# Ledger of designs, part 21: peptides against a protein of PDB entry 4JHK

Target 1, 212 residues: chain A of PDB entry 4JHK
Amino acid sequence: EDYKIQSFDLETQKLLKTALKDPGSVDLEKVSSVIVDQSLKDQVFSREAGRICYTIVQAEAKQTNGSVFRRNLLNRLQQEFKAREETRKRSTQEWVCLVSFICNIFDYLKVNNMPMVALVHPVYDCLFRLAQSDALKNEEEVDCLVLQLHRIGDQLEKMNVQLMDELFNLLRDGFLLQEDLSSMGRLLLLEILEFRAGGWKLSDTAQKYYYS

## One batch from the design tools (peptide)

Design b1_p16_2 (made by RFdiffusion4)
Fold by OpenDDE base, seed 5:
Structure b1_p16_2 (fold): chain B 212 residues (1-212), chain A 16 residues (1-16)
Amino acid sequence: as target 1 above (212 residues)
Amino acid sequence: SPAETDDTNLLNSYEE
């Protein structure tokens, strides 16, 4: 099992590697904070972070039947979620990283092979925020919205179809009625509308783009 | 894996 952690310094890399194999021998609060901090800066890493987090959770459960890492991780996520509007105001880049990270945790951090129910509403809240008119006019936010829906839309719909219907009503209205969308933004909205209508099915090319 | 129930109170505060 190789994980992409080359962006960290050598000391932190050692910390993460140890956490993956022997979580009881490291400060798991520190590990969680390092992962969250990097995920809020690098959207690409957030995908890897989800996989890393799941591995650490499983390793700790197996080693000590503990959940210290997961609790610290979720506590930090809660703090960032509560401050999401302030984050968005400060930096669009940090905001979309936050959304990406929360969505990736939802995707990877399974409990008994099921999504964490408690994360469903927070994820939808983030996506609904991206679906507001002031966000849809920003191409970076539209990119994030569409990416997350490609990755976890089918799972989210299974958890709450009513919220998904409401979300896509907003996206359809944005596509049809909002005047200040970029050309690319409009194309992305159309694509995601068609994606859901097609049953959340990806082509081979799209699968490589979104999941590899 | 540890039960999700142990984190319920923490995650309930996500509701805004």
Scores: peptide ipSAE 0.038, ipTM 0.732, DockQ to the pose 0.599; fails the geometry check
Fold by OpenDDE base, seed 4:
Structure b1_p16_2 (fold): chain B 212 residues (1-212), chain A 16 residues (1-16)
Amino acid sequence: as target 1 above (212 residues)
Amino acid sequence: SPAETDDTNLLNSYEE
């Protein structure tokens, strides 16, 4: 199986490939750090990172019945999540990468084929932050918000429908009442409102866009 | 597992 790790140097690529197949032979803390660092720089990679992380977790569990990688990964996520407001103030790009990474970990990193309950509230907290007025006026934050809801909205709703209702109340209010939205931002909000109303169903074309 | 429980507790501590 191929993983999109071309953005790393050859040495790091080798490290990651080894971690995927023989996690016990590498420093899993280092591996987790490399993955998180790159995910905070590249929003596209964060999607692949979720898949990579899941594979490493499964490989370690199978090989040693260990969870060193997952522990290190989650610890790093905790640190980044705690500092999310500082990150947002420093760099919108890093902020949306952080949100994307957390959402993608939620999407891929399953425990007993179930989403990690511990990630539900952190994900919602990030999405709620993106749904605030000061964020909705920024197109890149709206893009991130809508993208994540397209990818994991249905799963999140299954975990907590009340929070999803509250989130979409904010989005509706933003769409209807906020005056400083861009035209594209307003269109995206409308689209995501309709998307949920339609049962989180995507057309074939839209599916390719969001999940490829 | 105990490790999983610990991870859950740590993440929950940062919830708003």
Scores: peptide ipSAE 0.032, ipTM 0.700, DockQ to the pose 0.456
Fold by OpenDDE base, seed 3:
Structure b1_p16_2 (fold): chain B 212 residues (1-212), chain A 16 residues (1-16)
Amino acid sequence: as target 1 above (212 residues)
Amino acid sequence: SPAETDDTNLLNSYEE
């Protein structure tokens, strides 16, 4: 299987490839740090990062029944989550990358083919933050919000439908009542409202856009 | 594979 890691230097690419095949032979703390650092810089990579992380977790479990990588990954994720407001203030780009990364970890890092329950509230917290008025006026944050809901909304709703209802109440209010939305932002909110109402189903074209 | 319970203590700290 091919992984999209061309954004890394050759040394780091080698490190990641080794981790994917033989996690016991590398420093898994370093590997996790590299993945998180890049995910915070490149939102596109965050999708691939989820897949990479899952593979490493499975490889380590199979090799030693260990969870060193996952623990280090989640520790770093916890640190970034706690500092999310400072991150948002410093850089909108880093903030949306953080949200994207958390959501993609939720999407890929499953246990017994089920989402990690402990990630549900952190994911919702991020999405609720993006649904606040001060965030909805920023097109970059709206893009992130809508993208994540397209990718994991159906799964997240199954975990807690009440929170999803509350989230979409905010989105509906934003769409209807908030005056300083961009034209694109308003269109995106409408689209996601209709997407959920339609049972979280996408066209083939939309499927490629959101999940490729 | 390690169960989710191995990470519960860490992830519970997400709650503010």
Scores: peptide ipSAE 0.038, ipTM 0.728, DockQ to the pose 0.622
Fold by OpenDDE base, seed 2:
Structure b1_p16_2 (fold): chain B 212 residues (1-212), chain A 16 residues (1-16)
Amino acid sequence: as target 1 above (212 residues)
Amino acid sequence: SPAETDDTNLLNSYEE
């Protein structure tokens, strides 16, 4: 399978390709670091990163029944998650990349075809942070919030419907009551409210927009 | 919102 890793230099591309096929022959800590670093800079890559990570995890499991890569990946993820407020303060772009990455790991890094329970609260915590008033006024954060909910909202709801209800209460309140939303932000909130109300079903147009 | 205390040991939880 082909993975979108053109943003890396040739040496790193080779490293990643080797990790995908023969994870035991590379430094998996380095591989995880490279993936996380790039995901924190490129939100588009974060989705591909999820696929890459899952493949490496599976490859290592099959090869050695090991989990070195996953441990390193999740360790780094934990570190970044803990520092998320600092990241947000420093760079909105890096913050939304972090959220996107965490959400994509949740989406792709499944165990027995089920989402990792341990990621549920961290994901919700990120989304709740994006749903706060100080974040909703920033269109970049709203874009991220709505994008993630389109991609993994149905899965998250299955894991914890109570948290999803609470989250959407915040989104509804933001839509109705917050004055400093951008026009596009308000439209996005309305759209996601309707999206959930419709059972998380994507139209052809929406599918293209969020998954192209 | 979820309690941050629930997310203090993510790595340990992943290894379960």
Scores: peptide ipSAE 0.031, ipTM 0.665, DockQ to the pose 0.132

Design b1_p16_2_s1 (made by RFdiffusion4, then SolubleMPNN; from b1_p16_2, 10 letters changed)
Fold by OpenDDE base, seed 4:
Structure b1_p16_2_s1 (fold): chain B 212 residues (1-212), chain A 16 residues (1-16)
Amino acid sequence: as target 1 above (212 residues)
Amino acid sequence: SPLEQVDQEMLQALLE
């Protein structure tokens, strides 16, 4: 199986590949650190990072019945989440990467094929933050919000439909009432409202309208 | 599951 790790140097790529196949032979704390650091820089990688992380978790569990990697990963995640407001103020790009990373960990890092319950509220907290007026005026944050809802919205709703309803109330209000949305931002909000209303699916017609 | 429980405890601060 191939993983998208071309953004790393060759030495790091080798480290990651070894972690995927023989996690007991590498420093899993270092591996987790590398993955998190890159995920905070590259939103595209954060999607792949979730898959990579899950694979390493499975490999370590199978090989040594250990959980060193996951423990280090989640500890780092907790630290970054706690500092999320500082991150947002420092860099919008790093903030949306953080949100993307948390969402993708939620998406891929399953236990007994189920999402980690502990990640549900943190994910919603991030999405609610993106749904605030000061964030909705920033197209980069709107892009992130809508992207995550496209990816994991259906799963999140299954975990807590009440929070999802509250979130979409904010999005509806933003769409209808907020004056300083960009044209694209407003369009994206409308699209995601329709997306959920359609059972987290888009018709071919809608897809062409919004994305082509 | 036991793994789930461990992770829940570790991430409890995220819910606060």
Scores: peptide ipSAE 0.034, ipTM 0.720, DockQ to the pose 0.671
Fold by OpenDDE base, seed 5:
Formats: sequence, C-alpha cells, structure tokens
Structure b1_p16_2_s1 (fold): chain B 212 residues (1-212), chain A 16 residues (1-16)
Amino acid sequence: as target 1 above (212 residues)
Amino acid sequence: SPLEQVDQEMLQALLE
C-alpha cells in the first residue's frame, strides 16, 4: 500500500511509514498529532488521513492488541470539536477542514466494520452548523457540506434518519427561501437535494448537468 | 449546549 505523505518533511514521512508498519516502535501520540495538524490545514489530505488512521489502528491492534493511537486521535478530535465555533470565527478554511476531518474519521475508522456510534451526533452537529443561514451564504461552507453528504450521507442516514430529515428540511428551506446564496451555492443545494431523493446517487444525466 | 455535552460524554466514553 502507498500513502500520500509527500507534503511532510522527510523525518515526519519516516515516522508515519514506521507507524504504518511497526506502530509499537514510535510515539503514537506524536503521530496522531501530526496527522490531525495537517488535516486541519489541508482538506485534500483529510481523506488520506482517514485511511492512514485506519491502517495504523489495525496495525497496532495486530501487533500489541493496543489502542494508544486511536485514543490519542479521538482525544484530539474531541478537543477540536469542542472548539469548533472559535475555529469557525477564526478561519472558515480551518473550520471546513475540521468538518472534513471529522467526517472522514467517521467514514474510515470503523469498529467491527461499523461506524462509531459516538461520532454520529458530532458529525450531524457539524453538518447542521453548515446548514444555518449564516453558513449557507458562504460558498466554501456549502462546498464542504455538500462534499461530506456525498461521501457519508447514506451511512449517516442509516444511523439516524430523523436527524437527516431535519437536516434536509433546513437545506430545502435555504434553497427556497434564503436570498443571499451564491449562484454556485444554490446549484449545489439543489444537487444534494436531488442526490438524496435519488437514493444517494446521481443519474448520468444529472452528473453531466451539474459537473460537466 | 446540551447536545454538545452529550457529544462530549460519548467521545469520552470511547477513550475509556
């Protein structure tokens, strides 16, 4: 397996590679910190981070039956989630990176091949925040919201359909009633409404209409 | 918020 870690310096790359193969020989708290820090800066890395995290968790479980990495990772995640409003106030870019990271951890970090139940409400809370009027007017936040729903919406709905219905009521109202949406934002909301209505998939015709 | 408190408790449980 190959992982995209070229954005890190050589020393950190070595650390990550060792963690993937021999997690017991490295400081797993440091490894988790490095991954989280980069994920909060680079939204593209967030998806790769989820895959890396899952691999390290599995490697540690196999090697020592330990869970040091996962505990440190989730502890940091909890801290960042708690401070999410301050993060949003400070930087929209960091905020959407945080949401992306939380969603990707939900997507990749499975327990017995199932999503972590404890992450369901935190994920929904982030998505509900993105669905508020003050966030919907920001195209960067709408981009993030729609991207996450494309990636994990079907899984989230299976965990709690009532929350998903409530979320999409907000998105529908935003699409229909909010006046200060960008043209692209309005288009993305329409697309995601149709995406869910179509069973979390797009037809070939819709794909061409929205993304060609 | 109450929801945030519940979320914190859930995440804390994962660490125990």
Scores: peptide ipSAE 0.027, ipTM 0.649, DockQ to the pose 0.137
Fold by OpenDDE base, seed 1:
Structure b1_p16_2_s1 (fold): chain B 212 residues (1-212), chain A 16 residues (1-16)
Amino acid sequence: as target 1 above (212 residues)
Amino acid sequence: SPLEQVDQEMLQALLE
């Protein structure tokens, strides 16, 4: 299977490749740190990171019945989540990368083919933060919010429909009432409102309208 | 917040 790790130096690429095939032969704490660090810098990689992490978790479980990688990964994730407001203040880019990473871990790092329940509220907390007025005025944050809802909104709703209703109430209010939204931001909010209303699907007509 | 605390506890439990 092909993994997009070209952004890393050759030594790190080798480390990651080895972790994917023979996790018992590498420092899995270091591997987890490298993945998290890069995910906080590159939102595109953060998507790939979820898939990579799941593969490493499966490989370690099969090889040694261990969970060293997952433990270190989740520990780091917890630390970053706790510091999310500080991260947002420091860098919007790092903040949206963090949200993207958490959402992608939720999407890929499943247990018994089910989402990790412990990640549900943290994911919603991130999305609710993006739905606040001070965040909705920033197109980068709106892009992140809408992207994540497209990717995992249906799964999140199944886990807690009440929180999803509350979230979309904020999005509706933002769309209707907030004056300092960009034109694109307002368009994206309308699209995601329609997306959920359509059962987390877009009609062909809507797809052409918003993305043609 | 209380909710954040619960989330942290749940996440910590996954590490054990």
Scores: peptide ipSAE 0.028, ipTM 0.646, DockQ to the pose 0.165
Fold by OpenDDE base, seed 2:
Structure b1_p16_2_s1 (fold): chain B 212 residues (1-212), chain A 16 residues (1-16)
Amino acid sequence: as target 1 above (212 residues)
Amino acid sequence: SPLEQVDQEMLQALLE
């Protein structure tokens, strides 16, 4: 199985490849740090990062019945989550990368094929932050919000439908009432409202309409 | 916030 790690230097690529196959032979704290650092810089990588993390977790569990990598990963995630407002103030790009990373960890780092309950509220907290008026006016944040809801919205709703209802109330209000939305932002909000209303599915026709 | 505190506690529990 191939993993998209071409963005790393050759030494780091080797480290990651070794972690995937023989996690006991590498510094898993370092591996987790490298993955998180890159995920905070590259939103595209964050999707792959989730898959990579899950694979390493499984490999370590199988090899030594250990959980060093997961512990370090979640510890770093906790630190970044706590500092999320500072991150947002410093860099919108890093902020949306952080949200993307947290959501992808939620999506891939499952236990018994179920999402980690402990990540539900943190994920919602991030999405609610993106749904605030000061965030909705930023197309980059709207892009992130809508992307995550497309990826994990159905799973999140299953975990807490009340929070999802509240979130979409904010999105609806933003769509209808907020004046400083970009044209694309408004379009994306409408699309995601329709997406959920359709059971988290989008027809080919609708997809072409919104994303052509 | 209270919710944030709960979130941190839950995340910490994952590290145990």
Scores: peptide ipSAE 0.029, ipTM 0.657, DockQ to the pose 0.164

Design b1_p16_2_s2 (made by RFdiffusion4, then SolubleMPNN; from b1_p16_2, 10 letters changed)
Fold by OpenDDE base, seed 1:
Structure b1_p16_2_s2 (fold): chain B 212 residues (1-212), chain A 16 residues (1-16)
Amino acid sequence: as target 1 above (212 residues)
Amino acid sequence: SPLEEVDKELLEELLK
């Protein structure tokens, strides 16, 4: 399988490749840090990061039945999550990268083909933060919110439908009541409301209307 | 499994 790690220098690429194949031979704390750091800078990399993390977790489990990488990854994730308000204040771009990364880890890093229960509340907390009025007025944050809901909304709902209902109440209120939304932001909120109402499915007609 | 144990531990930490 091909992994998109060309953005790293050659030494780091070698480190990652070794971790994917023989995780016991590398510093897995360093590997996790490198992946998280890059994910916080590049939102596009977050999808690949999820795949890489899952592969390393599986490789370590198979090799030693260990979980050193996963532990280090989740510890770093928890640290970044706890500091999310500071990150948001410092850089909207880094904040949406953080949310994207957490959501992609939720999506890819499955246990027994199920999402990690420990990530459910952190993911919802991030999405609820994006659904606040001060975030909804920022199109970059709305883009992130809607993107994540498209990717993992159905999974999250299965984990906790009550939280999803509460989240979408905020989105509905934002769409209907908030005056300082951008035109695109308002359009995206409407789309995601309809997306969920339609069973988390998007018709071709709807796709053209909202994204073309 | 070890992975499930890590998940449980993290959940406990987040709930504290």
Scores: peptide ipSAE 0.024, ipTM 0.679, DockQ to the pose 0.939
Fold by OpenDDE base, seed 4:
Formats: C-alpha cells, sequence, structure tokens
Structure b1_p16_2_s2 (fold): chain B 212 residues (1-212), chain A 16 residues (1-16)
C-alpha cells in the first residue's frame, strides 16, 4: 500500500515505513508522537493518519500481539482532548486539526470492524463545541464541523442517534437564529442539514449547487 | 480483549 507521507523528512518517512511493515523494530511511542504531531499541523494528513494508524495497529497485533502503538496513540489523544479548550484559544487551526484527527481515528481505527466506543463521546463533544455560537461565527470551524459530519456523520448516528439529533438541533438553530454567520457558513449549515435529511447522501443537484 | 480494556480506560478518563 502507498501512504501519503511526503510531508515528513526522509528519516521520518523511513521510520513510518518500517513501522508499517515491522513495528517491532521501531520505537512505537516515537511513531505515535510523530503521527499525532503532524496531524495537529495538517488537517489533510489527519485523514491519512487514521489509515496509517490502523495499519500499524494491525501489524503490531499480528507480529507480537502487542498494543504499544495503540496505547501511546490513545494516551496522546486523551491528553490533547483534555486540553482542547486551551488549544482552541491558542490556535483555531490547531483546534480544527485536533477535531479532524479525532474524527479520522474514529473513522479508521476499528476494532473487529466496529468503531471504538471510547471515541464516540469525545467526537460528539468536539462537534458540539463546533456547534456553539462562538464557533459557528468562525468559518474555519464551520468548515471543520461540516467536513467531519460528511465523513463520519452516518457512523456517529448509528452509535448514538439521540446525540446526533441534539447536535443538529443546534445547527438548525444556528442557521435560523444566529446573526453573525458568514454567508458561506450559513450555506454550509444548510447543506449539512439537507445532507443528513437525505440519509447522509447528497444528490447530484445539491452537490452542484453547494460545491461547484 | 486488551484493546477493549484500553478503550474502557480511555472512555472513563475522557468522560470525567
Amino acid sequence: as target 1 above (212 residues)
Amino acid sequence: SPLEEVDKELLEELLK
């Protein structure tokens, strides 16, 4: 398999490639740290990171029946999640990268082809935070919110439909009642409302309207 | 499973 790791230096690329093939021969704590650090800087990479992480987890399990990588990854995730408000205050970019990373880990890091239950509430907490009025006025946060819902909304709903209903109540209210939304933000909220209403699918007509 | 145990621990910590 080919993984998008060109953003790393050659030494780090080698480290990651080795981790993917022979996880027992590398420092998996270091590998996890590298992946998390890059994911917090590059939202695009965070999606690839999920796939990479899943592969490493599987490789380690098969090779040594170990879970060192996963433990380190989740520990780091826990730390970042706990500090999410401070991260948001420090940098909107880092905050949306954090959300993206958590969501993509949820999307790719499955156990027996099932989502990690431990990540359900953290993901919702992040999305609910993005759905607050102080976040909805920031287009970067709205972009993140809508992107994640497009990627994992259907899966999240299957895990907890009540929370999803509550989340979308906030989004509806934001769309209808909040006055300081950007034009694009309002458009994105409308689109995601329609997306869910359509069973987490978007018609060709709607796709053309919102994203062409 | 060991992975499930990790998940439970993480869940407990994240929900505090």
Scores: peptide ipSAE 0.029, ipTM 0.678, DockQ to the pose 0.727
Fold by OpenDDE base, seed 5:
Structure b1_p16_2_s2 (fold): chain B 212 residues (1-212), chain A 16 residues (1-16)
Amino acid sequence: as target 1 above (212 residues)
Amino acid sequence: SPLEEVDKELLEELLK
């Protein structure tokens, strides 16, 4: 398989490639740190990071029946999640990268092909934070919120429909009542409301309208 | 196996 790691220096690329094929021969804590650090800077990479992480987890399990990488990864995720409000205060860009990373880990790092139950509430907590009035006024945060709901909304709803209902009540109220939304922000909220109402799918007509 | 087992303690900490 091909992994998009060209943005790293050659030494780090070698480290990651080795981790994917022979995880027992590298420092898996260092590998996890590198992946998390880059994911917190590049939202696009976070999607690829999820896939890479899952592959390393699989490789380590097959090679040594170990779980060192997963433990280190989740420990780092825990630390970043706990500090999420400070991160948001410091940098909106880093905050949305954090949310994206958490959501992508939820999406890819599955156990027995099922999402980790323990990640459900942390993911919802992040999405609820993005649904608050002070976040909805920021287009970058709205972009992140809508993107994650497009990617994992259906999975999250299956895990807890009550929380999803509450989340979308906030989004509806924001769309209808909040005055300082950007034009694009308002459009995105409308789109995601319709997306869920349509069973987490868009018609061809709707897709062209919102994204053409 | 590590792929099938969940570290309960670690996951509980994530919820904090």
Scores: peptide ipSAE 0.027, ipTM 0.682, DockQ to the pose 0.633
Fold by OpenDDE base, seed 3:
Structure b1_p16_2_s2 (fold): chain B 212 residues (1-212), chain A 16 residues (1-16)
Amino acid sequence: as target 1 above (212 residues)
Amino acid sequence: SPLEEVDKELLEELLK
């Protein structure tokens, strides 16, 4: 199976490929650091990062019954999550990359095909932060929020429907009441409201309209 | 889950 790691230099690509096949032969702390660092810079990669992380976790478990990679990954994730407000203040781009990465870890790092329960609240915390008025006025943050809800909203709702209802109350209020939304931001909020209302689905025609 | 148990301390910290 091919992994989208073209954004790395050749040496790092080799490191990652080795980690995927023979995790015991590489420094898994370094591997985790590389993945997190790149995920904080490239939101597109953060999606692939989730899949890569899952594969490495599985490979290490099978090979040595170890969890070195997972521990290092989650430790770094913990550090970044705790500093999320400072990250947001420093760089909106890094902040949305962080959110994207956390959401993708939630999406891919499953146990017995089930989401990690411990990640539910952290994910919601990130999404709620994006749903605050000071964030909704920033189109980049709205883009991130809507994208994550498209990707994992149905899964999150299954984990806690009450939090999802509260989140969408904020989104509805933002759409209806907030004055300093961009035109695109407002359109995206409307789309995601319709998306959930339709059972986390939207017609092709509607999708084309909102994203054309 | 085994994953959550192994990283219990880290995961609990994420909830803060």
Scores: peptide ipSAE 0.030, ipTM 0.690, DockQ to the pose 0.570; fails the geometry check

Design b1_p16_2_s3 (made by RFdiffusion4, then SolubleMPNN; from b1_p16_2, 9 letters changed)
Fold by OpenDDE base, seed 2:
Formats: C-alpha cells, sequence, structure tokens
Structure b1_p16_2_s3 (fold): chain B 212 residues (1-212), chain A 16 residues (1-16)
C-alpha cells in the first residue's frame, strides 16, 4: 500500500515506512510522536494519519503482540484533547488539525470493523465545540466541522443519534440566526444540513451546486 | 478517560 508521507523529510519517511513494515525495528514512541506532531500541522496528513496509525498498530500486534505504538499514540492524543481549548486559543489551524486527527482515528481504529464506543463522546465534544457561535463565525472551523461530518457523520449518528440531533440543532440555529457567518460558512452549513437530511448522501447535482 | 478505554478496547480486539 502507498501512504502519503511526502510532507516529511526523507529520514522521517524512511522511519515511517519501516514502522509500517517492521515496527519492531524502530522506536515506536518516536514514530507516534512524529505522526501526532505532523497531524497537528497538516490537516491533509491528519486524514492519512488515521490509516497509517491503524496499519502500524496491526503490524506491531502481528509481529510481537506489542502495543507500544498504540499506547503512545493514544496517550499523546489524550494530552492534546485535554488541552484542546488552549490549542484553539493559540492556533485555529492546530485546533482543526487536532479535530481532524481525532475524527480520523475514530474512522480507522475500529474494533471488529466498528467504531470504538469510547471515542464517540470525545469526537462529539470536538464537533460541538466547532458548532458554537464563536467557532461558526470562523470559516476555517466550519470547514473542519463540515468535512468531518461528511467523513464520519453517518457512523457517529449510528453510535448516538441524540447527540447528532443536538449537534445539528446548533448548526441549524447557526445557519438561521447567527449574523456573523461568512457567506461560504453559511453555504457549508446548508450543505451539511442537506447532506444529513439525505441520509448522509449527496447527489451529483447537489455536489456541483455546493462545490463547483 | 475515554481514550484509556479506547486503548483497552483496541488492545483486546487486536489480541483476539
Amino acid sequence: as target 1 above (212 residues)
Amino acid sequence: SPLEEVDKELLESLLK
């Protein structure tokens, strides 16, 4: 499989590739740190990071029944999650990258091909934060929110429809009542409202309307 | 914490 790791320097790329193939031969703590650090800087990588992480976890488990990578990954994620408000205050970019990463971990680190229940509330917590008025006025945060809902909204709803209803109530209210939304932000909110209403599907016509 | 629970669930799933 090919993994998108071209954002790293060559040495780090080699490290990651080795981790994917032979995790026992590398410092998996370092690998986890590198992945998290980069995920907090690059939202595009954050998407790929989920897949990479899952692969490394599986590889280590199969090779040595080890869990060093997973443990370090999740510990770091916990730390970042706890500090999410401070991160948001410091850097919107890092904040949305964090959300993206957490959502992608939710998407890829599955148990029996199902999302882990323990990640449901943390993911919703992030999305609810993005749905607050102070976040909705920030187009970068709206972009993140809508993107994550496109990716994992259907899965999240299956895990807790009540929370999803509450979340979308906020989005609807934001769309209708909030005065300082950007034009694009308002458009994105409308699109995601329609997306869910359509069973988390978007017709070709609708896609062209919103994104072309 | 929620993530601690994730760790446990993941570990259990991978060891099966």
Scores: peptide ipSAE 0.022, ipTM 0.603, DockQ to the pose 0.116
Fold by OpenDDE base, seed 1:
Structure b1_p16_2_s3 (fold): chain B 212 residues (1-212), chain A 16 residues (1-16)
Amino acid sequence: as target 1 above (212 residues)
Amino acid sequence: SPLEEVDKELLESLLK
């Protein structure tokens, strides 16, 4: 299986490759830190990171029945989550990368094929922050919000339908009432409203309308 | 499975 790690230097690439094949032979705390750091800088990688993390978790479990990597990963994730407002203030790009990363971890790191309950509220907190009026006016944040809801919205709703209803009330109000949305932002909000209403599915006609 | 056992242990740790 191919993993997109070309953005790292050669030494780090070697470290990651070894972690994927023989996790017991590397410093898994360092590996987790490297993955989180890069995920905060590159949103494309933040998506790939979920898959990489899942593979390392499986490899460590099979090799040593250990969970050192996942423990360190989640600890670092919690630290970044707690500092999310400062991150957003410093860099919108890093903020949306953080949200993307958290959502991808939620999507890939499951317990007995179920999402981790402990990640449900942190994910919703991030999405609610993106749904605030000061965030909805930023197209980069709207893009992130809509992308995550497309990826994990159905799973999140199963975990807590009340929070999802509240979130979409904010999105509907933003679509209808907020004046400083971009044209694309407003279009994306309408699309995601229809997406959920259609059972988290999008018709071919709607797909062409919103994304062609 | 070994992975499921590790997942269960981790979940319990997160809930503490």
Scores: peptide ipSAE 0.022, ipTM 0.660, DockQ to the pose 0.246
Fold by OpenDDE base, seed 4:
Structure b1_p16_2_s3 (fold): chain B 212 residues (1-212), chain A 16 residues (1-16)
Amino acid sequence: as target 1 above (212 residues)
Amino acid sequence: SPLEEVDKELLESLLK
């Protein structure tokens, strides 16, 4: 199995590859820091980061029955989450990368093939923040919100349907009532509303309409 | 399991 880590320099690539195969031979705190740092800068990488993290967690558990990497990863994630409003104020790009990373960790870093319950509320908190009026007017934030809901919405709903209902009430209201949405933003909100209504899937025709 | 312990620690931290 190969991992998309070509965005790193060769030395860091080697570090990551070693962590994937022999986590006990590397500084797992450093590895976690590198992954988080890159994920906060590159939203595309954050998806791959989730998969990488899961693999390292499993490898360490198997090799030493340890959890050093996961602990460091989650601690860093929590730190970033706590500072999310400051991050948003500083950089929308970093903020959406943070949300994307948290959601991807939720998606990939599973225990017994189940999502970590502890991440449910933090994920919803991020999505609710993206669903506020001041965020919905920013297309970059809407893109992030809709992307995450496409990826993990069905899983999140299974964890807490009430919160999902509340979230989509906000999205509906945004679609119907908010005046300063971009045309694309409004289109994306409509699409995600239909996506959920269709059981977290769209027909081929609908997909082509919204994304062609 | 180690993973369960981490989850517990994270949960406790989030509840503070």
Scores: peptide ipSAE 0.023, ipTM 0.654, DockQ to the pose 0.884
Fold by OpenDDE base, seed 3:
Structure b1_p16_2_s3 (fold): chain B 212 residues (1-212), chain A 16 residues (1-16)
Amino acid sequence: as target 1 above (212 residues)
Amino acid sequence: SPLEEVDKELLESLLK
């Protein structure tokens, strides 16, 4: 199985690979820290991070019936989530990476193929923050918002359709009424509105139009 | 599930 961890140095790659196969032989706190730190720097990696985390959780559960890795991971996630507003003020890039990471953890860290219910509201909180007017004017935040909805919107809606309706009301209003959206931002909002309206699917023609 | 319950307090803290 191939994991996309080329961005790490060789020593860290070895650490991660060992954690995936034999979690009991490594410092799982260190492993969790490495994964979170990189996820906060690289939005692309955050997607892979979800898969890696799931695998480590499963491996540790099978090996020792333990949850040291998950506990450390969630503890760090808690800290970052609590500080999300400060993070946003400091760095938009770090903020969108944080959102991406939380969403990807929601997507991959499942129990019996079901999402963790406790993560639903935190995910929505992040998405609602991205849907505020001060965030919608920033194309990087719109990119993040739309990307996450493409990835987990259908799952998230199944968990709470009322919140999803409220979220998309904000997106519709932003698309129609907000004056300081970028052209691309407005286009992305329209696309995601159509995406949901189509049952979280988009035609090939529409896909090419929006992302050509 | 037992897996979810292990870190219940941490997960609930994310709701704040």
Scores: peptide ipSAE 0.026, ipTM 0.673, DockQ to the pose 0.584

